# Designs tried in a protein design run: peptides against a protein of PDB entry 7Z53. Part 148

Target 1, 150 residues: chain A of PDB entry 7Z53
Amino acid sequence: PRIKNQADCIPFFRSCPACPGSNITIRNQINALTSFVDASMVYGSEEPLARNLRNMSNQLGLLAVNQRFQDNGRALLPFDNLHDDPCLLTNRSARIPCFLAGDTRSSEMPELTSMHTLLLREHNRLATELKSLNPRWDGERLYQEARKIV

## One batch from the design tools (peptide; made by RFdiffusion4, then SolubleMPNN)

Design b2_p30_5_s3 (from b2_p30_5, 25 letters changed)
Fold by OpenDDE base, seed 3:
Structure b2_p30_5_s3 (fold): chain B 150 residues (1-150), chain A 30 residues (1-30)
Amino acid sequence: as target 1 above (150 residues)
Amino acid sequence: SQAAAQAALEAEEARRAAELAALAALAALL
């Protein structure tokens, strides 16, 4: 075997194959993640994740933001709560855990962190503006309407 | 080999710290 140390291997899972209809020759991927078009990288594709990405402390329809760090007063992504955090393992000096995002690939592609951060800020901006325009909207409506605009 | 692995880890740590700083700088511009 080319790799002798298998203890440090990160498990990689591909989407399940699907064979739609009678055409056995075409293998499609079952997308476990929704399309980038629906901004699922921001909101999450799974309901438990989507709830964890929301700020539930108020009825403002906001996404959760980092509680430890800000970027010159601007929001950053919240941290994930992983027992074996690969970001902490790879960067022990910085002691910065992985960011929580709607796309599970965010841990593998840190370059997406900037985009996710921008879209987080945009959602929260929109939700804030919608609250100003519609004071009687609850947090669920504000969240969903902002999500539709993003 | 352990020292080289440690140095490589420290170099990766420094790279990620620089990446986070760059992300913060980019986020500050937006």
Scores: peptide ipSAE 0.017, ipTM 0.325, DockQ to the pose 0.015; fails the geometry check
Fold by OpenDDE base, seed 1:
Structure b2_p30_5_s3 (fold): chain B 150 residues (1-150), chain A 30 residues (1-30)
Amino acid sequence: as target 1 above (150 residues)
Amino acid sequence: SQAAAQAALEAEEARRAAELAALAALAALL
């Protein structure tokens, strides 16, 4: 978007200024929130981690979900399998392990955990819709195409 | 110090409780 008056625009990360009062602000804030939602935080930046974050039990292209807990039928992040889990060591009464996500900071910042949970759900929703539209796509293609849309 | 270690533990406990509460709040909004 060509912003004519840069003085009324706030510099936003990754070279797009956000201008108050334009339809560009909402889309760029959503795109910048979606780009601030670095997909690497959800999917992992390393291939071994990315594989551990996937549901490999089927060809649906889904991310792995929590096997112990659901939220009224909605997915939660899977638990990590840390030997010395800091979440278990800190709050022994809660007995809730750290969550596994694409960024280790997800277990450190509650705000990230909530956001990554939403993005997990959105990925799995997209993969499900893509499977409905393209029944012959395998799990790898569904995963990659959903990842491109997120 | 033992006091600093205890304060760090309590801060992390509070963080983990806030995480669970945030997840529950998100769940309630969806």
Scores: peptide ipSAE 0.016, ipTM 0.330, DockQ to the pose 0.018
Fold by OpenDDE base, seed 2:
Structure b2_p30_5_s3 (fold): chain B 150 residues (1-150), chain A 30 residues (1-30)
Amino acid sequence: as target 1 above (150 residues)
Amino acid sequence: SQAAAQAALEAEEARRAAELAALAALAALL
């Protein structure tokens, strides 16, 4: 049955369907998710995404943060820039766009959103601490060293 | 990886705490 109350829905996306060559009746899903251990869900597995997730306005090695909202002065995930934003379409009253993270599911599950938010904060904390300990490091070094610790 | 594991645990703990608080608040209204 289709849920009629769409106002309270969270937009869930299935991975791209793939049919095996031997049986077109069985629909498989393309696994677009990488391993948890490499933290690619936070940093992105693709270079264009990874660049969009970084704060490029300075040499502090930080991840980008939300420019509209904070949680009692703490960082939130940045918003994505989608033409047809499914988060806006799902709940027009809330008017909250989808979050941008290394995993496209970051806006689908509150647990995942929270995890990504905490990891964003942890990366930025580590990068800030590393800058204090190593003032001569540039933004690339700070970003990479913080990423290794996460 | 240690920071990732800790953050994941904190996220789950925060979720569980929020769920319990919401249930407690609802129960107090009944």
Scores: peptide ipSAE 0.034, ipTM 0.423, DockQ to the pose 0.016
Fold by OpenDDE base, seed 4:
Structure b2_p30_5_s3 (fold): chain B 150 residues (1-150), chain A 30 residues (1-30)
Amino acid sequence: as target 1 above (150 residues)
Amino acid sequence: SQAAAQAALEAEEARRAAELAALAALAALL
């Protein structure tokens, strides 16, 4: 880095490029996750956030789901617990808090909310399937293995 | 500023409306 004082920098991390086989291909990133899709927006990149995104009430390796709402029995993202929740301020009639996801932008971009919801469901589906195939796996293993597949 | 806060709030309201629409569309696809 050219800047010696890192305190003056906003930390940004970029994964290594995958070398393209031709000069025509776009620069792909090496996924830092074991999964093909970088699902860090679902799981969080920081351990405290990652823990908050998990269902810790059981050993099923699930991500936390909304406890108030479901979509025809399908999971929705859990709500965050913000002191000054901007989502509550913008629609006082709906009283829907901001969603909690691995990216703070989850409630900022509708596309992210939708994608995070889908990937939440997929993770929980995979974790459920992995539990059926591997009954002796604990919640940590189920979570990590499902995360690798997503 | 209060004006900037109001503009941000209005933008957020529009975004939340779009979010609800996107979620409804998603629900229709699933």
Scores: peptide ipSAE 0.013, ipTM 0.296, DockQ to the pose 0.016

Design b2_p30_5_s4 (from b2_p30_5, 21 letters changed)
Fold by OpenDDE base, seed 2:
Structure b2_p30_5_s4 (fold): chain B 150 residues (1-150), chain A 30 residues (1-30)
Amino acid sequence: as target 1 above (150 residues)
Amino acid sequence: SQAAAQAERRAREREEEERRRLLEELLELL
């Protein structure tokens, strides 16, 4: 829940980005989210997962996005490729697989899904910006630099 | 062109505003 009373806010922005009276920039809010939640939930804590979360079709350093669906033109998390996908089993009529994220709970908790989606978008935004600023950087460099900023 | 540059700036501003709104909405839920 969002803290609504400014007097009850934690003075360190990384611990309390949800304070209404905060003058925290959107960047600081995102940084607070990553510091609070652990960026490994977005990028994966294991190398095989981390690779699967990346867009490897180009040298843009992007995270993979859903190839089937978008949210009003905005990126969504990619689908996982689970043999026994619990999301498909829960609602067979919907035929929507579980999302792939660094956190396996991404499809179980909509709040986490939303957060991971936002951070995915932010990473890809940063990677795109970094590519514009540094046209000669390869995908690995772009990915790592964007990851450091998130 | 100047018009294209202005359009790109406006697009970036809209994107930032939308991202801000989404973040704010997320924070409202937390």
Scores: peptide ipSAE 0.017, ipTM 0.396, DockQ to the pose 0.018; fails the geometry check
Fold by OpenDDE base, seed 5:
Structure b2_p30_5_s4 (fold): chain B 150 residues (1-150), chain A 30 residues (1-30)
Amino acid sequence: as target 1 above (150 residues)
Amino acid sequence: SQAAAQAERRAREREEEERRRLLEELLELL
């Protein structure tokens, strides 16, 4: 999608704004990965990590999202807080830290980063719908039920 | 040894750059 607000978007240099053909290939790669996604990569396998991946500011059962950037109004993965962040060393001009996900390799494997982002969005969508359908559910219930569907 | 270390560093830098490019392209599709 085209960047509407550069201030709220990760300053990625668009390599192919006019390449519809490349977009199809990448989309196919993402689709191929959907069959092999381990949910633990999204939610974390350990409780401390799982808590860090959640939005604990409310009772909506959401996963945490990036607080600095969006992708054309859509959620991105939160940044990790690493000392000597290796992702910052890769592109110093963009100054984009590593993403926080259930798998620490997410930032090193762009396909996984994209998949995790999609699943983050889907989880939050599901949690929102579940809240609408079940207003009495607390954040824990919403989170767990959305996680089961993903 | 120094030449080999430099070659390895350059290879790693190229790999990291390619990863970043792929990330950018994939994020454009989201």
Scores: peptide ipSAE 0.020, ipTM 0.315, DockQ to the pose 0.023
Fold by OpenDDE base, seed 4:
Structure b2_p30_5_s4 (fold): chain B 150 residues (1-150), chain A 30 residues (1-30)
Amino acid sequence: as target 1 above (150 residues)
Amino acid sequence: SQAAAQAERRAREREEEERRRLLEELLELL
């Protein structure tokens, strides 16, 4: 990790950075948001988008994660596949394409990018836990049950 | 109105800058 100061953590809230070293756990932040966040922002409101947001390579019920980058072993949002990627044009220094998320505005609203990343991780954590508890559940059931808990 | 268009442009520019910062921070976490 290149971030030296806790103050450099990804802003989850304007007043609360989203990093493992924060006094407020990522889980607590997610729990606070789930009361206000429509899950459709994470999972997609339309079936074609929802399918694109899922990891369909296995029966683990996971959301798709970034295939190029990880945050110290933790998942990041997958990149979208845009022909003319406006995110690359806007952020030439970071060279990070637009993220794929349930809300099309995810790359335009920084809060959504960080929030969706955390919720992605939580979903995948829950799906993994549910698989451990319920080894006979298929990927669809794991996905749906994890989605209900988030 | 011209004023509304200017306000919208300024808002968009701010959002783009904030996005840039966040994405740079994400990269720094790698």
Scores: peptide ipSAE 0.020, ipTM 0.367, DockQ to the pose 0.022; fails the geometry check
Fold by OpenDDE base, seed 1:
Structure b2_p30_5_s4 (fold): chain B 150 residues (1-150), chain A 30 residues (1-30)
Amino acid sequence: as target 1 above (150 residues)
Amino acid sequence: SQAAAQAERRAREREEEERRRLLEELLELL
């Protein structure tokens, strides 16, 4: 994050501020979201979509991240690759494709984008930590174990 | 009707504008 003061709490969501100085606060907010939200929105409910949401270029068990936009190395949702991208066609001035997520709601309901982004980051954080703790695990195991924790 | 189709288009345009705004906010705050 490009936060002027990292000690300040910032709104990650319209209703939920997060304090970057406390991993506990961020984790609690994510846990609250996952308790009421089907994680299929992040991972996909269909196997072909689930595969497209993964970073398959390595064995780190990561979800794919945006290749065009980032901030201080922090991830954003990847863009979808649609032939007739409705996001580009609807608002031509925006020039931003639809996001790729577990479903299309990340673009149809902009309020969900922050939630998807946080869950993406949390998954990748967990997968990275699990790799450090379990160096012999392959990408599939890292992905599945991180998914269980989210 | 043409009016209904135009209203739906305007609604989608507003949603895409909000999506753009949210992306910009994420880039600035996160």
Scores: peptide ipSAE 0.016, ipTM 0.358, DockQ to the pose 0.024; fails the geometry check

Design b2_p30_6_s1 (from b2_p30_6, 22 letters changed)
Fold by OpenDDE base, seed 2:
Structure b2_p30_6_s1 (fold): chain B 150 residues (1-150), chain A 30 residues (1-30)
Amino acid sequence: as target 1 above (150 residues)
Amino acid sequence: METKYDEEARKELEQLRELLREAASLLPYF
């Protein structure tokens, strides 16, 4: 359903702290995850990188996803396009290229890659939900509003 | 038929998937 009243409770993790049916435990877990990872590392702190992390082919406010691989239909981080890709050069075995994220350390630490991937999925889920609730919002607004909630 | 590169990539991604499954336990939608 569309947002008809601002008093309506919207079931987003960082939203509805005052909703009577809010699951505080779940919200605390998500808040802990985003505080630990720092959402800025997902979106990029620099504008050129932030633009490269977005899906600019539509007005859905989505982050870019991997075009070659998926995880059982779920999104993965896109690959970076580095001339001297350190991920391909590390170790003598065949490697995959570095993932593109707000922080290059995501490719160095699989734990960060996992967290960034989950936050990528959550952003895109939120943006999709916001689009359904507000079909007239453009991609920029959807992106920014989803970013606030993550 | 996948290239050798793609096969190795899938192997590496499977390791990532295991980490994702563990991390996803903290999220209700995963």
Scores: peptide ipSAE 0.171, ipTM 0.688, DockQ to the pose 0.053
Fold by OpenDDE base, seed 4:
Structure b2_p30_6_s1 (fold): chain B 150 residues (1-150), chain A 30 residues (1-30)
Amino acid sequence: as target 1 above (150 residues)
Amino acid sequence: METKYDEEARKELEQLRELLREAASLLPYF
């Protein structure tokens, strides 16, 4: 079932407890989503790419989302900005450029694109929830904490 | 957000959306 934002607690986490005032001691939860998904594919393994994958227009710790398209109101991966976009070159009539992700090959495999999209959405959901729980956290902390939970 | 795109773009996006929905249905936390 889809997890909705919780007012008092984030129901799952990997490292830092996400429930203020709770005595949660479990820090090594097994994440069914990311157990076999390299987080670097979502967040980028290199800092310049990681920054490009983030929404830096605010202090909400969000990952960047597609500015042209949505999935019925839900976020999609942002497009890359390649000069010679291989996705466009492969199918010019589709007019869909490559998605920007941590792995350049993500756009070549729709399954990976889908997974990355879901994790993007989850990250942004978590970051939003963390912001509500911790209003004083800046974008960097929100991003990092959400990343740890994903 | 752009609401107008050609037929092929629409089909690709819809395919992606279908994959997303299918994937989400298989995930316990989505």
Scores: peptide ipSAE 0.184, ipTM 0.699, DockQ to the pose 0.051
Fold by OpenDDE base, seed 1:
Structure b2_p30_6_s1 (fold): chain B 150 residues (1-150), chain A 30 residues (1-30)
Amino acid sequence: as target 1 above (150 residues)
Amino acid sequence: METKYDEEARKELEQLRELLREAASLLPYF
């Protein structure tokens, strides 16, 4: 869903994060995905990890994105910073660093990585729209509200 | 310009990108 007019939109919460006339199919699918994957796998279940997964350079409530690569302009998961990166050390996996996610297994299963990537994009999209609707919200509120919706 | 490492990494990321494209194409149907 895309919020185009605050007055015409349903309040942002997980069960109804859409405006009238918006296509909610994608949102429903994303919600279904989060029913199969604990949100902690995206956001991290531990506070230090959760902070590391966030973009703390601004007050936009965004999750951190890859700074080296994009998918045709779309965000990818950030790389982790491991001295002995197992993803680079193994010749059976892709010759790229492990992705930083709420689950350390993110780089072991491309399907899981893909799902986390989609949820990352959705979070950042929601946070951006929330900022547009509520320009006075700080980064923490934007992050938490977007997290509730995802 | 991309370094040699970046070029290699980019190629290795292609499978992920393909999965994402496939997922994006399927999401509207579920």
Scores: peptide ipSAE 0.077, ipTM 0.582, DockQ to the pose 0.036
Fold by OpenDDE base, seed 5:
Structure b2_p30_6_s1 (fold): chain B 150 residues (1-150), chain A 30 residues (1-30)
Amino acid sequence: as target 1 above (150 residues)
Amino acid sequence: METKYDEEARKELEQLRELLREAASLLPYF
């Protein structure tokens, strides 16, 4: 979930690769936009699912990304591992394998899938930046701190 | 099953990518 009170946190400001500096006002604007999406749909509300949504191959605190497809070099949601994939069998706007997300409806609504994808990218961006700022943080700390900001 | 329909998935993923590009235009910092 989004943590708005960060008074006791190590200072961190959102920045984009094209932005030379940090701006808390811009950060708040982004947070206002992302608050439209329930974070539980991105991270999962149950511990087993939450773990499956994470990249456990390292200690970088990242969410798992698609290993087969990219969007012009940018990350996509990972596919679920369903034996009988309903996303390929139903008449929907995008007949692709079901994505693994905190909510199964992510694959039913492409608009929701898109927002989840953007939030995944933002989480991983933040975790990467936090690692750069705090190189001794482990994966759990990076994951949780990035989750606070999203 | 995931790999069985790779070609079909690629076509449908392009539609998703287009939607992502449109959505990202509203969120320039993502």
Scores: peptide ipSAE 0.213, ipTM 0.727, DockQ to the pose 0.030; fails the geometry check

Design b2_p30_6_s2 (from b2_p30_6, 20 letters changed)
Fold by OpenDDE base, seed 2:
Structure b2_p30_6_s2 (fold): chain B 150 residues (1-150), chain A 30 residues (1-30)
Amino acid sequence: as target 1 above (150 residues)
Amino acid sequence: MEVKYDEEAKKELELLRLLLRALASLLPFF
């Protein structure tokens, strides 16, 4: 596990409540994610995050990948750039920052990290194949078409 | 070229690699 000391606190923050417009007394949670199945765990639910998840250095429609590490030549999730990175705080010896994904939970457990990594790889595979089949497509179209397939 | 990392980082990365391999073996390739 990322947290080696099981006595350490895991920082969980309470979600913001939704304000009822009626006499509803039940506390509802605000949903900050998309309301439909769109693989937002990969692509993000907000435009700024979605942009940060993309490789914008070329017109291949690819998602950003880790620049420091690979898995036997295969892509890993990029690291996030968080102020007071909780991953660094919970395991100071490993010195591994949190991973950047559409879902912030990507770094909460290795199983989620693995799933997000596989979906990232699949997107990049699809975008690459779509580029070979459609050389005239730009990066935006490649990204969106790959996203539709994932 | 991978950046050097300490033994704890290596263990975490290895665990991730193992999980990735396990999951990849369960998922059909399209």
Scores: peptide ipSAE 0.022, ipTM 0.441, DockQ to the pose 0.022
Fold by OpenDDE base, seed 5:
Structure b2_p30_6_s2 (fold): chain B 150 residues (1-150), chain A 30 residues (1-30)
Amino acid sequence: as target 1 above (150 residues)
Amino acid sequence: MEVKYDEEAKKELELLRLLLRALASLLPFF
């Protein structure tokens, strides 16, 4: 490693070496925090957040969805459970909480909300199809395999 | 607790729906 004194280092690892199986000697790096593709905006970067983003009421490997509202039968992002919810403070008449996503900025702009909603829908679609194709898979495997495809 | 939308919230929700539909329509082309 370039830094010899690890006592002065923050124990934060973002990348790991990735060597292709080909004769190409070019060393790449892979995301060490999440998956190969950084989809942390959907799944979170930490286990507690990732668990909160999942539907843990069943073994279907689904992400959590809004329980109060839908878009013509299609899922929306679930609401967060913030102690001091800034969204509730912004529009006190509507009383709409902030959305829960892997990215805390999901409620800043409708465009971000839309993108996260689409990825949530795609994950849940994939997990549902994977369950149909592989009835023996548990919720964890379904979640991880859908996550790999997204 | 049921959420009561005001006119501004309704407009934001409609914008969100429009954006969702627009983005979804582009997915087959990416």
Scores: peptide ipSAE 0.022, ipTM 0.486, DockQ to the pose 0.020; fails the geometry check
Fold by OpenDDE base, seed 3:
Structure b2_p30_6_s2 (fold): chain B 150 residues (1-150), chain A 30 residues (1-30)
Amino acid sequence: as target 1 above (150 residues)
Amino acid sequence: MEVKYDEEAKKELELLRLLLRALASLLPFF
């Protein structure tokens, strides 16, 4: 084998197969993403992930932000809480966990991280502005209306 | 309260910050 150290593995998971029928001989993966334009890369495609991406500590409709680091006072993506975090495994010296976003690839390349960070900032900006314009809106409505704009 | 990280962590985060700034410089609203 080309890889001599097999004890230090990065956890990779193969997608579940789609089995639409007996006449399909090609193994395709199931689609786990929403099929409509909904900015799911920011908000997630599943309800549990969507909830984890939100700041539920208040009624401002905000997305969760990093609690350990900021960019000159500006928000960064929150860290994920993975047991076997690929980011921690690949760069043990930096000891920086993967970022949590609607797209699991948010930490795969800096360009994606940057784009997701900007979209998170934009959502939070919009939600804040919407709260100013509509003080009686609750956090759910603020979140959904900001999400519609993004 | 910022969590303490070593210099390597700071360098990685600084790279991200630089990329964010570069991208944001092209977008007047960020």
Scores: peptide ipSAE 0.031, ipTM 0.530, DockQ to the pose 0.030
Fold by OpenDDE base, seed 4:
Structure b2_p30_6_s2 (fold): chain B 150 residues (1-150), chain A 30 residues (1-30)
Amino acid sequence: as target 1 above (150 residues)
Amino acid sequence: MEVKYDEEAKKELELLRLLLRALASLLPFF
């Protein structure tokens, strides 16, 4: 080894390789979170987060929306409830918490916030239309069917 | 009770609104 003092090293473990059925020479790691394309930035990759992202107050299959602010009547991302919220720590005067989304980076850039907001609006639009077309569907089915379309 | 937020918060919210409107205006082209 080039470095003799192991105390100076940060341990990094190489991810396990994905085994494609084809003779691809490029090594890719296994995605252990979700499907490659599943809109996890909207819905989260873990069940507790996915539940927190949903409006569970009714059976409309909607995602949760901001309760303090709106964009001319249009929904914004809900705020997260973080202990030691980095958004509150950065600007204590504005008192604007970080946004809650499937991707924890939703508050790093306004562009990301905007994209997540648009996808949230699209999900809620789809769920609303699906409810109109299928009045007997429950909130879980509406949520899952809207999620399949997004 | 109208939540009074400071001028910086208002500016950030306005920026977000502008970005959302700009992005939404591009959707008909896809």
Scores: peptide ipSAE 0.023, ipTM 0.517, DockQ to the pose 0.020

